Peptides against a protein of PDB entry 2AUS. Designs and how they scored, part 52

Target 1, 323 residues: chain A of PDB entry 2AUS
Amino acid sequence: ADIKREVIVKDDKAETNPKWGFPPDKRPIELHIQYGVINLDKPPGPTSHEVVAWIKRILNLEKAGHGGTLDPKVSGVLPVALERATRVVQALLPAGKEYVALMHLHGDVPEDKIRAVMKEFEGEIIQRPPLRSAVKRRLRTRKVYYIEILEIDGRDVLFRVGVEAGTYIRSLIHHIGLALGVGAHMAELRRTRSGPFKEDETLVTLHDLVDYYHFWKEDGIEEYIRKAIQPMEKAVEHLPKIWIKDSAVAAVAHGANLTVPGIVKLNAGIKKGDLVAIMTLKDELVALGKAMMSTQEMIERSKGIAVDVEKVFMPRDWYPKLW

## One batch from the design tools (peptide; made by RFdiffusion4, then SolubleMPNN)

Design b2_p13_1_s4 (from b2_p13_1, 9 letters changed)
Fold by OpenDDE base, seed 4:
Structure b2_p13_1_s4 (fold): chain B 323 residues (1-323), chain A 13 residues (1-13)
Amino acid sequence: as target 1 above (323 residues)
Amino acid sequence: SLIEEIEEYLKKH
């Protein structure tokens, strides 16, 4: 998620009307909730679906969805997208994850050997999905981005691990244990990151949400519930972005594909087929779509379809029709 | 209440 993408400006004279749209920081509280994502600290015990059901009940919502299942016993970062933002979770499902894991070794191993072997698991690993997964049990490659050993206490190894989406930490620990020659199992697991969502000041519990909703509804204090809910734009921070002219916003909000003349600025390194976020000049999420051109093609071409719009988020009336 | 049910569940887990 922390890949700072270069921003290439295509139209340096493009202005935005301050009267149009609702920037993420200027939404009324009800509208902020309708386009919100909670960075939930999921407790151990409940399923991710049970927790989403509770959030809907606490906040009196019709719809919500989570940014990637945590097993019942797994705690930590669970992004929960609310109401009109519910489908933004599609941007989070393929996003990298970070975990803190406790591995228990089934025998004594020198610390130097533990450190050496765990470093060899950085990179590509072969995994078989567990029996409980809805995914066909075919062998698949997954990337381990990094392993950071936090603590070694005899047979207990606490480590941080950054992984590709759908990497099974339990399977990683099993393979590490085999490579060490003694075997190992996963004792504890916490998710510390899901794409742009991490353990920070935005992380909230179910208790926090109960209290903050009461403060808003009973006492009229919106500050706490406003801080507890992130704008949906947070859920696309890790995607490459294309910023569009005010004149293009209403067309895209109606489900029209983005054409090259509508582009004001864009991230470097977009490839054909990439998932991209279409943004206003006020950093409002208009839509998600599939890039039909590279960044270079979007710069060099004067016309053509730049993005095939797959999912609109912005209401059709936030920007005027300028066609 | 539903809130009490959630709070009781979260206290037990």
Scores: peptide ipSAE 0.191, ipTM 0.857, DockQ to the pose 0.131
Fold by OpenDDE base, seed 3:
Structure b2_p13_1_s4 (fold): chain B 323 residues (1-323), chain A 13 residues (1-13)
Amino acid sequence: as target 1 above (323 residues)
Amino acid sequence: SLIEEIEEYLKKH
């Protein structure tokens, strides 16, 4: 998720009108909620869908969606996108994940051998989705970005693991146990990261949300609920971005494809077919779309469709029609 | 209360 992307400026003279739009930091509380994402600490026990249903009840919402299923027994970082932001979860589904896992070994293994074998699982691994997965049970490769052993206590191995989306930690632990020759199982699992969402000061519980909503509705104190909800733009921080002219914003907000003349600046390394975030010059999310050109083509060309706009988030009236 | 419903649910699961 932490790919530093260079920003290439195509139009260094492009200005933005401060009267147009609603920058993430300047949204009224109701609008902030409508375009919000909660970094929820999911408790162990409930399904991710049950937790989303609870958030909808707590915050009196019609719509919400989560940024990637956690199993009932798994706790930790569950991004929950609210109302108008609900569809932003599709930016989070393919994002890398981090977990802290407790692996229990079924036999005694020297610590040096545990460390050596676990290091061999960094990189490409072959997995089969579990029976309970909605995903077709075909063998597939997944990336393990890193394994950090935190503690080894006899047969118990506590470790941090960064993985490609849809890597099954239970299956990883099973394969580690096979490689160690003794077998292993997953005793505990917590998700510590989902793309740009991590364990930090923005992580909130269901109890926090109940209290913070009460403080807002009964006491008129909005500060807590405002801090508990991140702007939807947080959910796209890991994506390559294209920043557009004010004159292009309303067209994209109406569902028009982004054309090359509308581009002010963009991230390096965009490839054709990449999911990209279309942003205003005030870092407001206009839309998600599929890149129809590379970064280089978007720089060199004077015309053409740069992004096929798939999902509009911005309201049609935040920017004027300048066509 | 809604919190009591959540707590009761979390105790059952």
Scores: peptide ipSAE 0.200, ipTM 0.864, DockQ to the pose 0.138
Fold by OpenDDE base, seed 1:
Structure b2_p13_1_s4 (fold): chain B 323 residues (1-323), chain A 13 residues (1-13)
Amino acid sequence: as target 1 above (323 residues)
Amino acid sequence: SLIEEIEEYLKKH
């Protein structure tokens, strides 16, 4: 969900040295790839792991990881984090998802009844994970954020659905079919959104990646491969952010916890225990961590650990040691 | 080609 977060400025006099770091728009192509995320259009057929293996082969990469599994038969938005950005998938796994689904009903139901019943599935639903899932088969609640019916053709219902991470659309459709009294199954599924990644101009195929890599390596044209890869900072756009002083960046890049004096500005509404992105004043991702204070505590306190740093992304040498 | 290998793989899965 595009939660607009207010930005609270704690230090309005804080400046940044333009010679330090590599802002997302200033990375050389090799460095851009090392800190990249592909918004892949996953084809139907292969597993998400097979597709990640293909991307590694196409782009000659040592490491990559995906921002949330799509089943073999499911197409669409699969964020693939590259090399040094691989661990940014931690931010994407809990992110909301959107799908377009085709539901086939096992009997005739009046359109008005279909619309009425599907609207009742907006909100909290109870699901049991499938047997084949790596997740323990416990009953759990999941949030359906919205259901938008796109088309109804007899027994076929095309709909858009926004859901909490780890909601099973197949199970949702099964429950809708039970509520309609006729039963239903999932005929088709496409993922149209994974957190900040959606169907837009940044969506690329495996074929596009082959061509764009060829244009770079053989023809010296970097433009296409540069556009096909998003900066890792894109993968944290949906997180609450804390922006830090230049003097704090190297310490955090070495794995030191963020202390309150290092904060320049921060988003409103941070709670203790939230996953937060630690950013430079140039919007470079330094690290992911767990908030140890609320936004209010980070404003009011003069000292203490603000963020427990869990994953460092920034190299240790981009900013000078100032301690 | 690498494209043909990808396409052949994608057709088999």
Scores: peptide ipSAE 0.178, ipTM 0.858, DockQ to the pose 0.143
Fold by OpenDDE base, seed 5:
Structure b2_p13_1_s4 (fold): chain B 323 residues (1-323), chain A 13 residues (1-13)
Amino acid sequence: as target 1 above (323 residues)
Amino acid sequence: SLIEEIEEYLKKH
């Protein structure tokens, strides 16, 4: 999520009409909720589905979805996309994750050996999904981006770990324990990051949501519920972006593919087949789609399909039809 | 209430 992407400008004269659309910072509260994502602090105990059901009841919503399952006993960062934003979770499922884990060793190991062996688990690892996983139990590679040991107290090892989506920390700890020769198990696990969502001032509890909804409905105070809900655009911050002309927005909002002439600016390093976010010049999410060209091809070509539009988020009426 | 239901569940887990 923290990879700064260069922005390449194709049309430096392109302007946007300030009367069109609803920028993420200018949505009325009802519209903000309809296009919202909660950075939920999931408590231990409930399933991710039970928590989503409670959020729907608290906020009087018809639909919601989560950005990647946490096991019942696992706490921390659970992005919950609301109403019209529900499908934005598809951008979060493949995103990197961070955890803080407590590993308990089944024997005594010198601290220097613990540190040396855990460092060897940075990079590519081979995992088998757990029996209870909906994923086929085939051996697969996963990336461990980093391991940071926070504390070692005898047989207890507290560590931070950054991983590719669908890496099983319980399985990682089991393999570390085998490599140490004593065995190990996962005592505690908290998710501290899911793509662009992390432990910060936007992290809220179920209790916070109850209180903030009450303050809005009973007292008319919008401030708390507005801050507790992030705009759906937050859920795509980690994706490569393509910004389009005002004249192209309504066509894409109707489900038309993005063509090269509609591009104003784009991120560097887009490859054919990448998931990309199509944005207005006001940083509104129009759609998610599959890149049909590289960044270089989108710069050099005068015509052709740049993005195959898979999911439209923007309503058809926010921008005028200019064709 | 819904609040009491959530709070009671969270106290048990």
Scores: peptide ipSAE 0.193, ipTM 0.859, DockQ to the pose 0.129

Design b2_p13_2_s1 (from b2_p13_2, 7 letters changed)
Fold by OpenDDE base, seed 2:
Structure b2_p13_2_s1 (fold): chain B 323 residues (1-323), chain A 13 residues (1-13)
Amino acid sequence: as target 1 above (323 residues)
Amino acid sequence: MEELVEQIRALEA
């Protein structure tokens, strides 16, 4: 999520019509909800699926989906994409995660040894998925981006950890405990980040959603529910972006692949096969797709398929058909 | 709704 991406401009004269589309900040409340993502503080106890079912009931929604399962006992950041935005969660599945974990050691270990051993777990680790995981139980590598020890109190070690998607903190703690020679288990776990979603002012509880929906429906106060729901574009902030001409938007919204002439600007460092977000010049998400070219190829070529469009989000009528 | 609100409150307590 923290990757700053350079923006390369291909067409510096490209303008956008202010009458077309609905920029993320200018959506009517009903439309904002239809294209929304909640940064939910998932309570400990319920499954991520139960929590999504409750959100649908609270907000009177037909469909919603979450940006990566938290175990029942795990609290914290659970992005929940709403209605027409539901499929944007696919952008969050591969995103890095951060957790705060409490590890309990099964024996006494000097603090200096704890610190030294935990530092060795930064980088590539070997994991086996838990039995409850839908993932095949094959050994696989996962990257630990960083480990920050917050507190050591005897046998209790509080730490922050940044990890590749699908890293199991319980397995990490088990291996740390083995390396320390005393064994360890995960006492507590909270997810503090899921890609662009973190613990900040946008984090809301299920209780907050109940209250904010009530204020809107009964009192006509939209402000709270509007702030509690992020635009779906938030869920793609961490992806490389391609911005397209107004004349290309309707075609892509109809499921046509993005061709090179439609590109106005793009992020540097796109590789063939990358998941990319196709954006309007008003920073509206049109679609997600697979890059068929690198950034360099998209600059140098005059024609060809730049992006294989996989998931359209924008309605077909927001922009006129200009082809 | 009331039962849901009570259930949510019981989980967040």
Scores: peptide ipSAE 0.035, ipTM 0.767, DockQ to the pose 0.970
Fold by OpenDDE base, seed 1:
Structure b2_p13_2_s1 (fold): chain B 323 residues (1-323), chain A 13 residues (1-13)
Amino acid sequence: as target 1 above (323 residues)
Amino acid sequence: MEELVEQIRALEA
């Protein structure tokens, strides 16, 4: 998520009409909810699906979806995309995750050896998905981006771990325990990050959502529920972006592919096949799509399909048809 | 809603 991407400007004279669209900061509360994502603190106990069902009941929603399953016993950061934003979760599924885990060792190991062995698990690891996963039980590589040991108390090891999407912390702990020669199991797990969503001031409980919805509906106070819901654009902050002309927005909102002439600015380092966010000049999410060109090709070419549009989010009427 | 609120409170306790 913290990948700073350079912005390359193709058209430095491109302006946007302030009367068109609904920038994330200017959405009426109902529209904000329709294009919202909650950074939920999932309690331990319920499934991620049960929690999504509860949010739908609390907020009187037709649709919602989560940005990556947490096991029932696992607490912490669960992004829940609402209504028209529901499908933005596809941007969060491949996003890196961070956890705080408590590992219990099945024997005594010197602290220096614990630290040394855990450091060897930074990088590429081989994992087998657990039996309960709907995923085919094939061996696969996963990246461990970092391991930070927070505390060692005898046989209990508290650590922070940043991982590639679909890394199983339980399997990691099992392999660490094998490498230590004593065995280990996962005692506790909390997810502290899911892509751009982390433990910060935007993290809210189910209880908070109940109260904030009540304040809005009964007392007419929108402030709390507005703050509890992030704009869907938050869910794509970690993606490479392409910003388009006002004249291209309506076409893309109708499901047309983005062509090179529509590009105003773009992030560096886009590769063919990357998932990209198509944005307005007001940082509104128009669509997600697959890059059909690199950043360099999008700069050098005068024509062609830059992005194959996979999912439109923006309504068709926010920008005028200029074709 | 009340039953749901009670269930939520029981899970966050």
Scores: peptide ipSAE 0.034, ipTM 0.761, DockQ to the pose 0.911
Fold by OpenDDE base, seed 4:
Structure b2_p13_2_s1 (fold): chain B 323 residues (1-323), chain A 13 residues (1-13)
Amino acid sequence: as target 1 above (323 residues)
Amino acid sequence: MEELVEQIRALEA
């Protein structure tokens, strides 16, 4: 379940000027694309990098980036952040992932034993990244949040798995196979979730993007391409948020750190060192940054640096300089 | 563009 974070209001009198900024639902189509994220259904075959290159060609874009590599043979949810939103992928890289996997066992195992052993892999596991990963091959702990067995057909085990970012399902299946005593391999893998992006009505293919871009450019119909692209704010839904005064927006958009007086409301449970999204009162993403205070410190203190701003997204001119 | 569309179709098949 998406843990609804409590919202603590620090300034209940703070208002926002409706003339400033561009709320996610009010962006012209060109601006929507510039600040967009596609929930792509990555086909099996191409690399995640090749798919990003294709999206750039289809949509006539200068830059894009993906929210976490899928192997060539792996299909499903690949968030692709566009243009000015490209760096929002840094919010998605550490996000939890869900997969549906088909595990093939190399021997016969009673179903009760399969279920029992797979349940032991819920929680903290020790894994080594595969040889093909760009990640240093050090042993590391990862969290398996849940394993849901969907079907067992002889030696084939279909299961849903929720995991911490950078958990290798192929390695998990290999270790399950070792624990079962017969060995196993990953036959199929699909990613069904990447943070806030899941298999839903927002999931689109490369073919859909071709058609929808054509409808916009040739027929003047923007509706389809508009729906196919999510606002960049979608890519930060899973982060703790801090909402700021209109008077603080321009400073943060210029790369200034967020100070405590700029805070209007914030999520509960922010810890020092957390990645946080700095938002306007219209739910526009201003910046990502590192929390320098806890939620409690941001409430109790009258001054100080609340967030070290790491990446600005909002243009400098959307809000006036009020200082 | 046509070649790209054909390549995409060949991968989604």
Scores: peptide ipSAE 0.035, ipTM 0.745, DockQ to the pose 0.837
Fold by OpenDDE base, seed 5:
Structure b2_p13_2_s1 (fold): chain B 323 residues (1-323), chain A 13 residues (1-13)
Amino acid sequence: as target 1 above (323 residues)
Amino acid sequence: MEELVEQIRALEA
C-alpha cells in the first residue's frame, strides 16, 4: 500500500466540471454511507460473517462485505464495505497484510538463535493451507515481507509480520518452532493492517458504530458516523490508477471498456493483466478493471482498449452522456 | 438494538 507510484500526465490541458459527480469529501451523509468502507476493529469471538451481519443491523443496511476473513479468535483490522461499495472488497483480498503474533515455544532457546532463525523466514516460504480453509490444500509459495521481533520473554516471542495475502501465520509459527528444534504454537494473533487499512484514527469498534449511529438518528449529529465511515476510494489507494476525461466517465459508468483516448493521466508501472482503478479527475472511483496494455503502451498508442471494465461503482447519472 | 449492544459488549469484554 505504501508504494509511491509515479503519475504520468498524457493530457495536461484536461479540465473537469465541478458540477459533475460527488468527490469523496463532498458526499451527503446518506450517499457517503452508500459508498462507504468501515475500518472495523473486529473483536475476538465472532466470525467475520457475524460481524458483517451486526454492522448491517446497526446501520440499517441491505448489503455489506468484508475485505478478508479473520478467524473467530483473531482480532483487529477488518475492512467492511457497505451497500454500493460492497464489491470494492475484491481490491482488498489480494492486498498485503500485517499481524502482531504471540508465539509460544515448547522449549528453551537462546535469544540470539531465536532472532537468527526468524530472520531466515523473511522472503519466499512454502505453505500448505490448513484443513479449515476453503482453499484447496496444495503446497504454495508465499512472501514474508518482514519479521520484526518486538519482545522475547523466555518462551514467549511477540513479533510483527508483513505477509502476502493468504499467508497462514499459524503455519509460519509451526515451521519456526520446527526450525528452532523445540516446536511452537500461536498463542495470540491480531491483524494490524489490510492493504490501505491500518491501526489509526479511522479504526472503530462495533460499540462506536452503535453510539455514532444513535447520535446521527436521535440527536441529528452526523459528524461521528461520517468520520467512522471511509469513502470507497480508500479501498483502492494501493492499486495503480488511471484518471479519465469527463467525456469518458458516463460511458465507463455504463460498462463500456476504457479506450486510450479517454486517459488523462496514469500511474507508472502498470502491466497487462493488472487490476487497476479507473478514477475521475476529482479522484472518484468509476470502476475496477483489468489492464489490457502496459503504462508505456497506453502512452504511445492513440487507440485501443486500455482497460477491460470488470466492476462499475459510479452511478450512471453522476456525469452526463457525451457520446 | 439493546440486546445487540449487550451481545457486542459481552464480546468486546
Scores: peptide ipSAE 0.033, ipTM 0.745, DockQ to the pose 0.896

Design b2_p13_2_s3 (from b2_p13_2, 6 letters changed)
Fold by OpenDDE base, seed 4:
Structure b2_p13_2_s3 (fold): chain B 323 residues (1-323), chain A 13 residues (1-13)
Amino acid sequence: as target 1 above (323 residues)
Amino acid sequence: MEELVEKIRALEE
């Protein structure tokens, strides 16, 4: 998520009308909620679906969705996309995750051996999904980006792990235990990151949401609930972006594919088939789509479909039809 | 709402 992507400018003279759209920082509170994502600290106990249902009740919402299931016993970062932003979770589901895990070993192992074996699990691993997973129980490769051992206390190993989406930490710990020869199980697990969402000042509890909603509705204080909800654009920060002309925004907001002439600037390293965010020049999310060209093709070509638009977020009336 | 708040509090304890 922290990969700084180069920005290539195609049209350095492109301007945006300040009267059009609603930049993420300028949305009225009701509109901010309609296009919001909560960085929720999910408590242990409830399912991710129960927590989403509770948020809808607390905030009086019709729709919400989460950015990737946490098991009932797992706490921590659960992005919850609200109302019109609900479908932005499709950008978060494939995003990398970070966890802090407590592994309990079933026998004594020298610390040096623990460190050596855990380092071997960095990179590509073969996983079998657990029985309780809705995912087909086929063997699949997953990436472990890093393992950082935080503490070793006898048989207890506290570690931070960065993983590809859909890596099962319980299965990882089981395989580490097998490799150590003594066996192991997952004692505790907390998710500390889900793509662009992490443990920071934006992390809020269910209790915080209750209080902040009360302050808004009863006391007229919007500040807390505004701060507790991130703009939906946060949920796409990790994606490659394409910024478009004001004249192209309304067409894309109506579900038209993005054509090459509409592009003002774009990130380097887009490949055909990548999920990309289509943005206004005010950094408003218009749509998510599939890149039909590479960055290089989008630079070199004068015409053609650059992005197959899969999901529109922006209302149709924020920008005028300029065709 | 009160029952929900109580359930939430009981989960955060």
Scores: peptide ipSAE 0.106, ipTM 0.829, DockQ to the pose 0.840
Fold by OpenDDE base, seed 3:
Structure b2_p13_2_s3 (fold): chain B 323 residues (1-323), chain A 13 residues (1-13)
Amino acid sequence: as target 1 above (323 residues)
Amino acid sequence: MEELVEKIRALEE
């Protein structure tokens, strides 16, 4: 998520009409909710699905979805996409995750050895998905981006870990325990990050949502519920972006593929097959799609399909048809 | 709603 992507400008003369669309900062509260994502602090106990159902009841919503399952016992960052934004969670599924974990060792190990062995687990690891996983139980590689030991107290090791999506921390701890020669298990786990969503001022509880909805509906105070909900554009901050002409927005909003002439600017390092966010010049999310060209091809070519549009978010009427 | 609020309170306690 923290990869600053260079922006390459293809058309430096492209302007946007300020009367078209609804920039993330200018949405009325009802529209903000319709295109919102909550950075929820999921409590331990309920399933991620139960929590999503509760949010729908609290906020009187028809639809919502979460950005990647937390086990019932696991607390922390659960992005919950609302209403029209519900499918933006597909951008969060492949995103990196961070956790704080408590590992309990089944024997005594010198602290220096704990530190040395845990450092060896940074990089590529081989994992087998657990039996309860809907994922085929094939051996697969996963990246551990970093391990930061926070505290060692005898047999208890508190650590922060950044991982590739679908890395099982329980399995990582099991393998660390095997490498230490004593065995280990996961005592506690909290998710501290899911892509662009982290533990920050945007993190809210279910109680906060109850109170903030009440303040809005009974007292007419929008401020709290507005701050508790992030624009759906937050959920794509970690993706490579392509910004398009106003004249291309309505076509993409109708489900047309993005062609090269519609591109105003784009991030460097897009590869064919990457998930990309198609944005307006006002940083509104139009659609998610699959890159059919690299960044270089999108710069060099004058025509062709740049993005295969998979999911439209923007309403069809926010921008006029200019074709 | 009250029953839901009670359930949420019971989880944070």
Scores: peptide ipSAE 0.115, ipTM 0.832, DockQ to the pose 0.826
Fold by OpenDDE base, seed 1:
Structure b2_p13_2_s3 (fold): chain B 323 residues (1-323), chain A 13 residues (1-13)
Amino acid sequence: as target 1 above (323 residues)
Amino acid sequence: MEELVEKIRALEE
């Protein structure tokens, strides 16, 4: 999520009509909710599906989805996409995750050895999915981006870990314990990050959502519920972006593929096959799609399909049809 | 460690 991407401008004269669309900061509260994502602090106990069902009840919603399952016993960052934004979770599923974990060792190990061995688990690791996962139990490589030991107290090791999506921290701890020669288990786990969603001022509880919804419905105060819900555009901040002309927005909103002439600016480093966010010049999410060209090809070519549009989010009427 | 475990557990209340 913290990857700074250069922005390459292809058309420096492209302007946007301020009357078209609904920028994330200018959505009426009802529309904001329809295109919202909650950075939920999931409590331990309930399943991620139960929590999503509760949010739907609390906020009187027809549809919602989560950005990656947390185990019932695991707390912390669970992005919950609402209503028309529900499918934005597809951008979050492959996103990196961060956790804080408490590992309990089954024997005494010198601190220097703990630190040395845990450092060896940074990089590529081989994992087998747990038996309870819906995922076929095939051995697979996963990336551990970093391990930061926060505290060592005898046999208890508190650490922060950044991992590729679908890395099992329980399995990581088991392998660390084997490498230490004493064995280990996961005592506690909290997710502190899911792509662009982290522990910050946007993190809210189920209790907060109850209270904030009541303040809106009973007292007419929308400020709290507005702050508790992030625009769906937050859920794509970690993706490479392509910004398009106002004249191309309606076509893409109707499900047309993005062609090269529609591009105003784009991030550097897009590869063919990458998931990309198609944005307006007002930073509104139009669609998600698969890049059919690299950034360089999108700059050099005058024509062709730049993005195969997989999922439209923007309503068809926010921008005029200009074709 | 206690503060973080407490933050992990305080989400149960």
Scores: peptide ipSAE 0.033, ipTM 0.680, DockQ to the pose 0.191
Fold by OpenDDE base, seed 2:
Structure b2_p13_2_s3 (fold): chain B 323 residues (1-323), chain A 13 residues (1-13)
Amino acid sequence: as target 1 above (323 residues)
Amino acid sequence: MEELVEKIRALEE
C-alpha cells in the first residue's frame, strides 16, 4: 500500500470542467454517506457480519460490506463500505494486512533464538487455511512482508507483522512455536492495517458512530459523521490508477470499456490482468476494472481496450454524455 | 436502538 507509484502523463493539455461530478471533498453529507467507507475499530466479540449489520441499523443504511473478515475475538481495523460504495470492498479483500499479535510460548526460549527464528519467517511461507475459512483448504504460499518484535517478556512475544491477504496469523504463530521447539499459541490479535486503512485519526468505534449519527439527526451537526466516513476513493488508494478525460467518464459510467484515447495519465507498473481504478481528473472513482494492457502498452498504443470495466461506482449522470 | 447502544457499550468496556 505504501508504494508511491509514478504518474505518467499522456495528455498534458487535458482539462476538467469544475461543474461536472462530485469530488470526494465536495459531496453533500447524504451523498458522502452513499459513497462512504468507515475505518471501523471492530470490537472483540461480534463477527464482522454482525458489526456490519449494526452499522446498517445505526446509520439507517440498506447495504454495507466489509473489506476483509476479522474473527470474532480479533479487534481493530475493519473497513466497512456503505451503500453505493459497498462493492469497493473487492479492492480491499486482496490488500495487504498488518497485525499486532501476542504469541505465548509453551516453554522457555532465549531471546536471541526467538529473534533469529522469527526473522526466518519473513518472506514466503506455506499455509493451509483453517476449517472455518470460506477458502478451499489447499496448501498455499503467502508472503510475510515483515516481522517487528515489539516486546519479549519471558514466554510472551508481542510483535507487529505485515502479511499478504489471507495469511493466518494463528497458523504463523503455531509454525513459529514448532520451529522454536517448544510450541506456541496466539493469545491476542489486533489488526492495525487493511490496505490504505490503518490506526489513525479516521479510526472510529461503533459508539462513535452512534453518537455522531445522533449529533447529525437530533442536533443538526454533520461535522462528526462527515469525518467518521471516508470517501470510497480511500478504498482504492493502494491500487494502480488510470485518470481519464471528461469525455470518457460517462461512457465508462455506463459500463463501456476504457479505450486508450480516453487516458490522460496513469500509474507506472500496471501489468495485464491487474485490478485498476479508473479515476476522473478530480480524483473521483468511476470504476474498477481489469487491465488489458501494461502501462507501456497504454503509452505506446493509439487505440484498443485498456481496461475491461468490471464494476461501475459513479452514477451515469455526474458527467455528460459526450459520445 | 437503545438495546443496540447498550450492547455496543458493553463490548467497548
Scores: peptide ipSAE 0.104, ipTM 0.827, DockQ to the pose 0.849

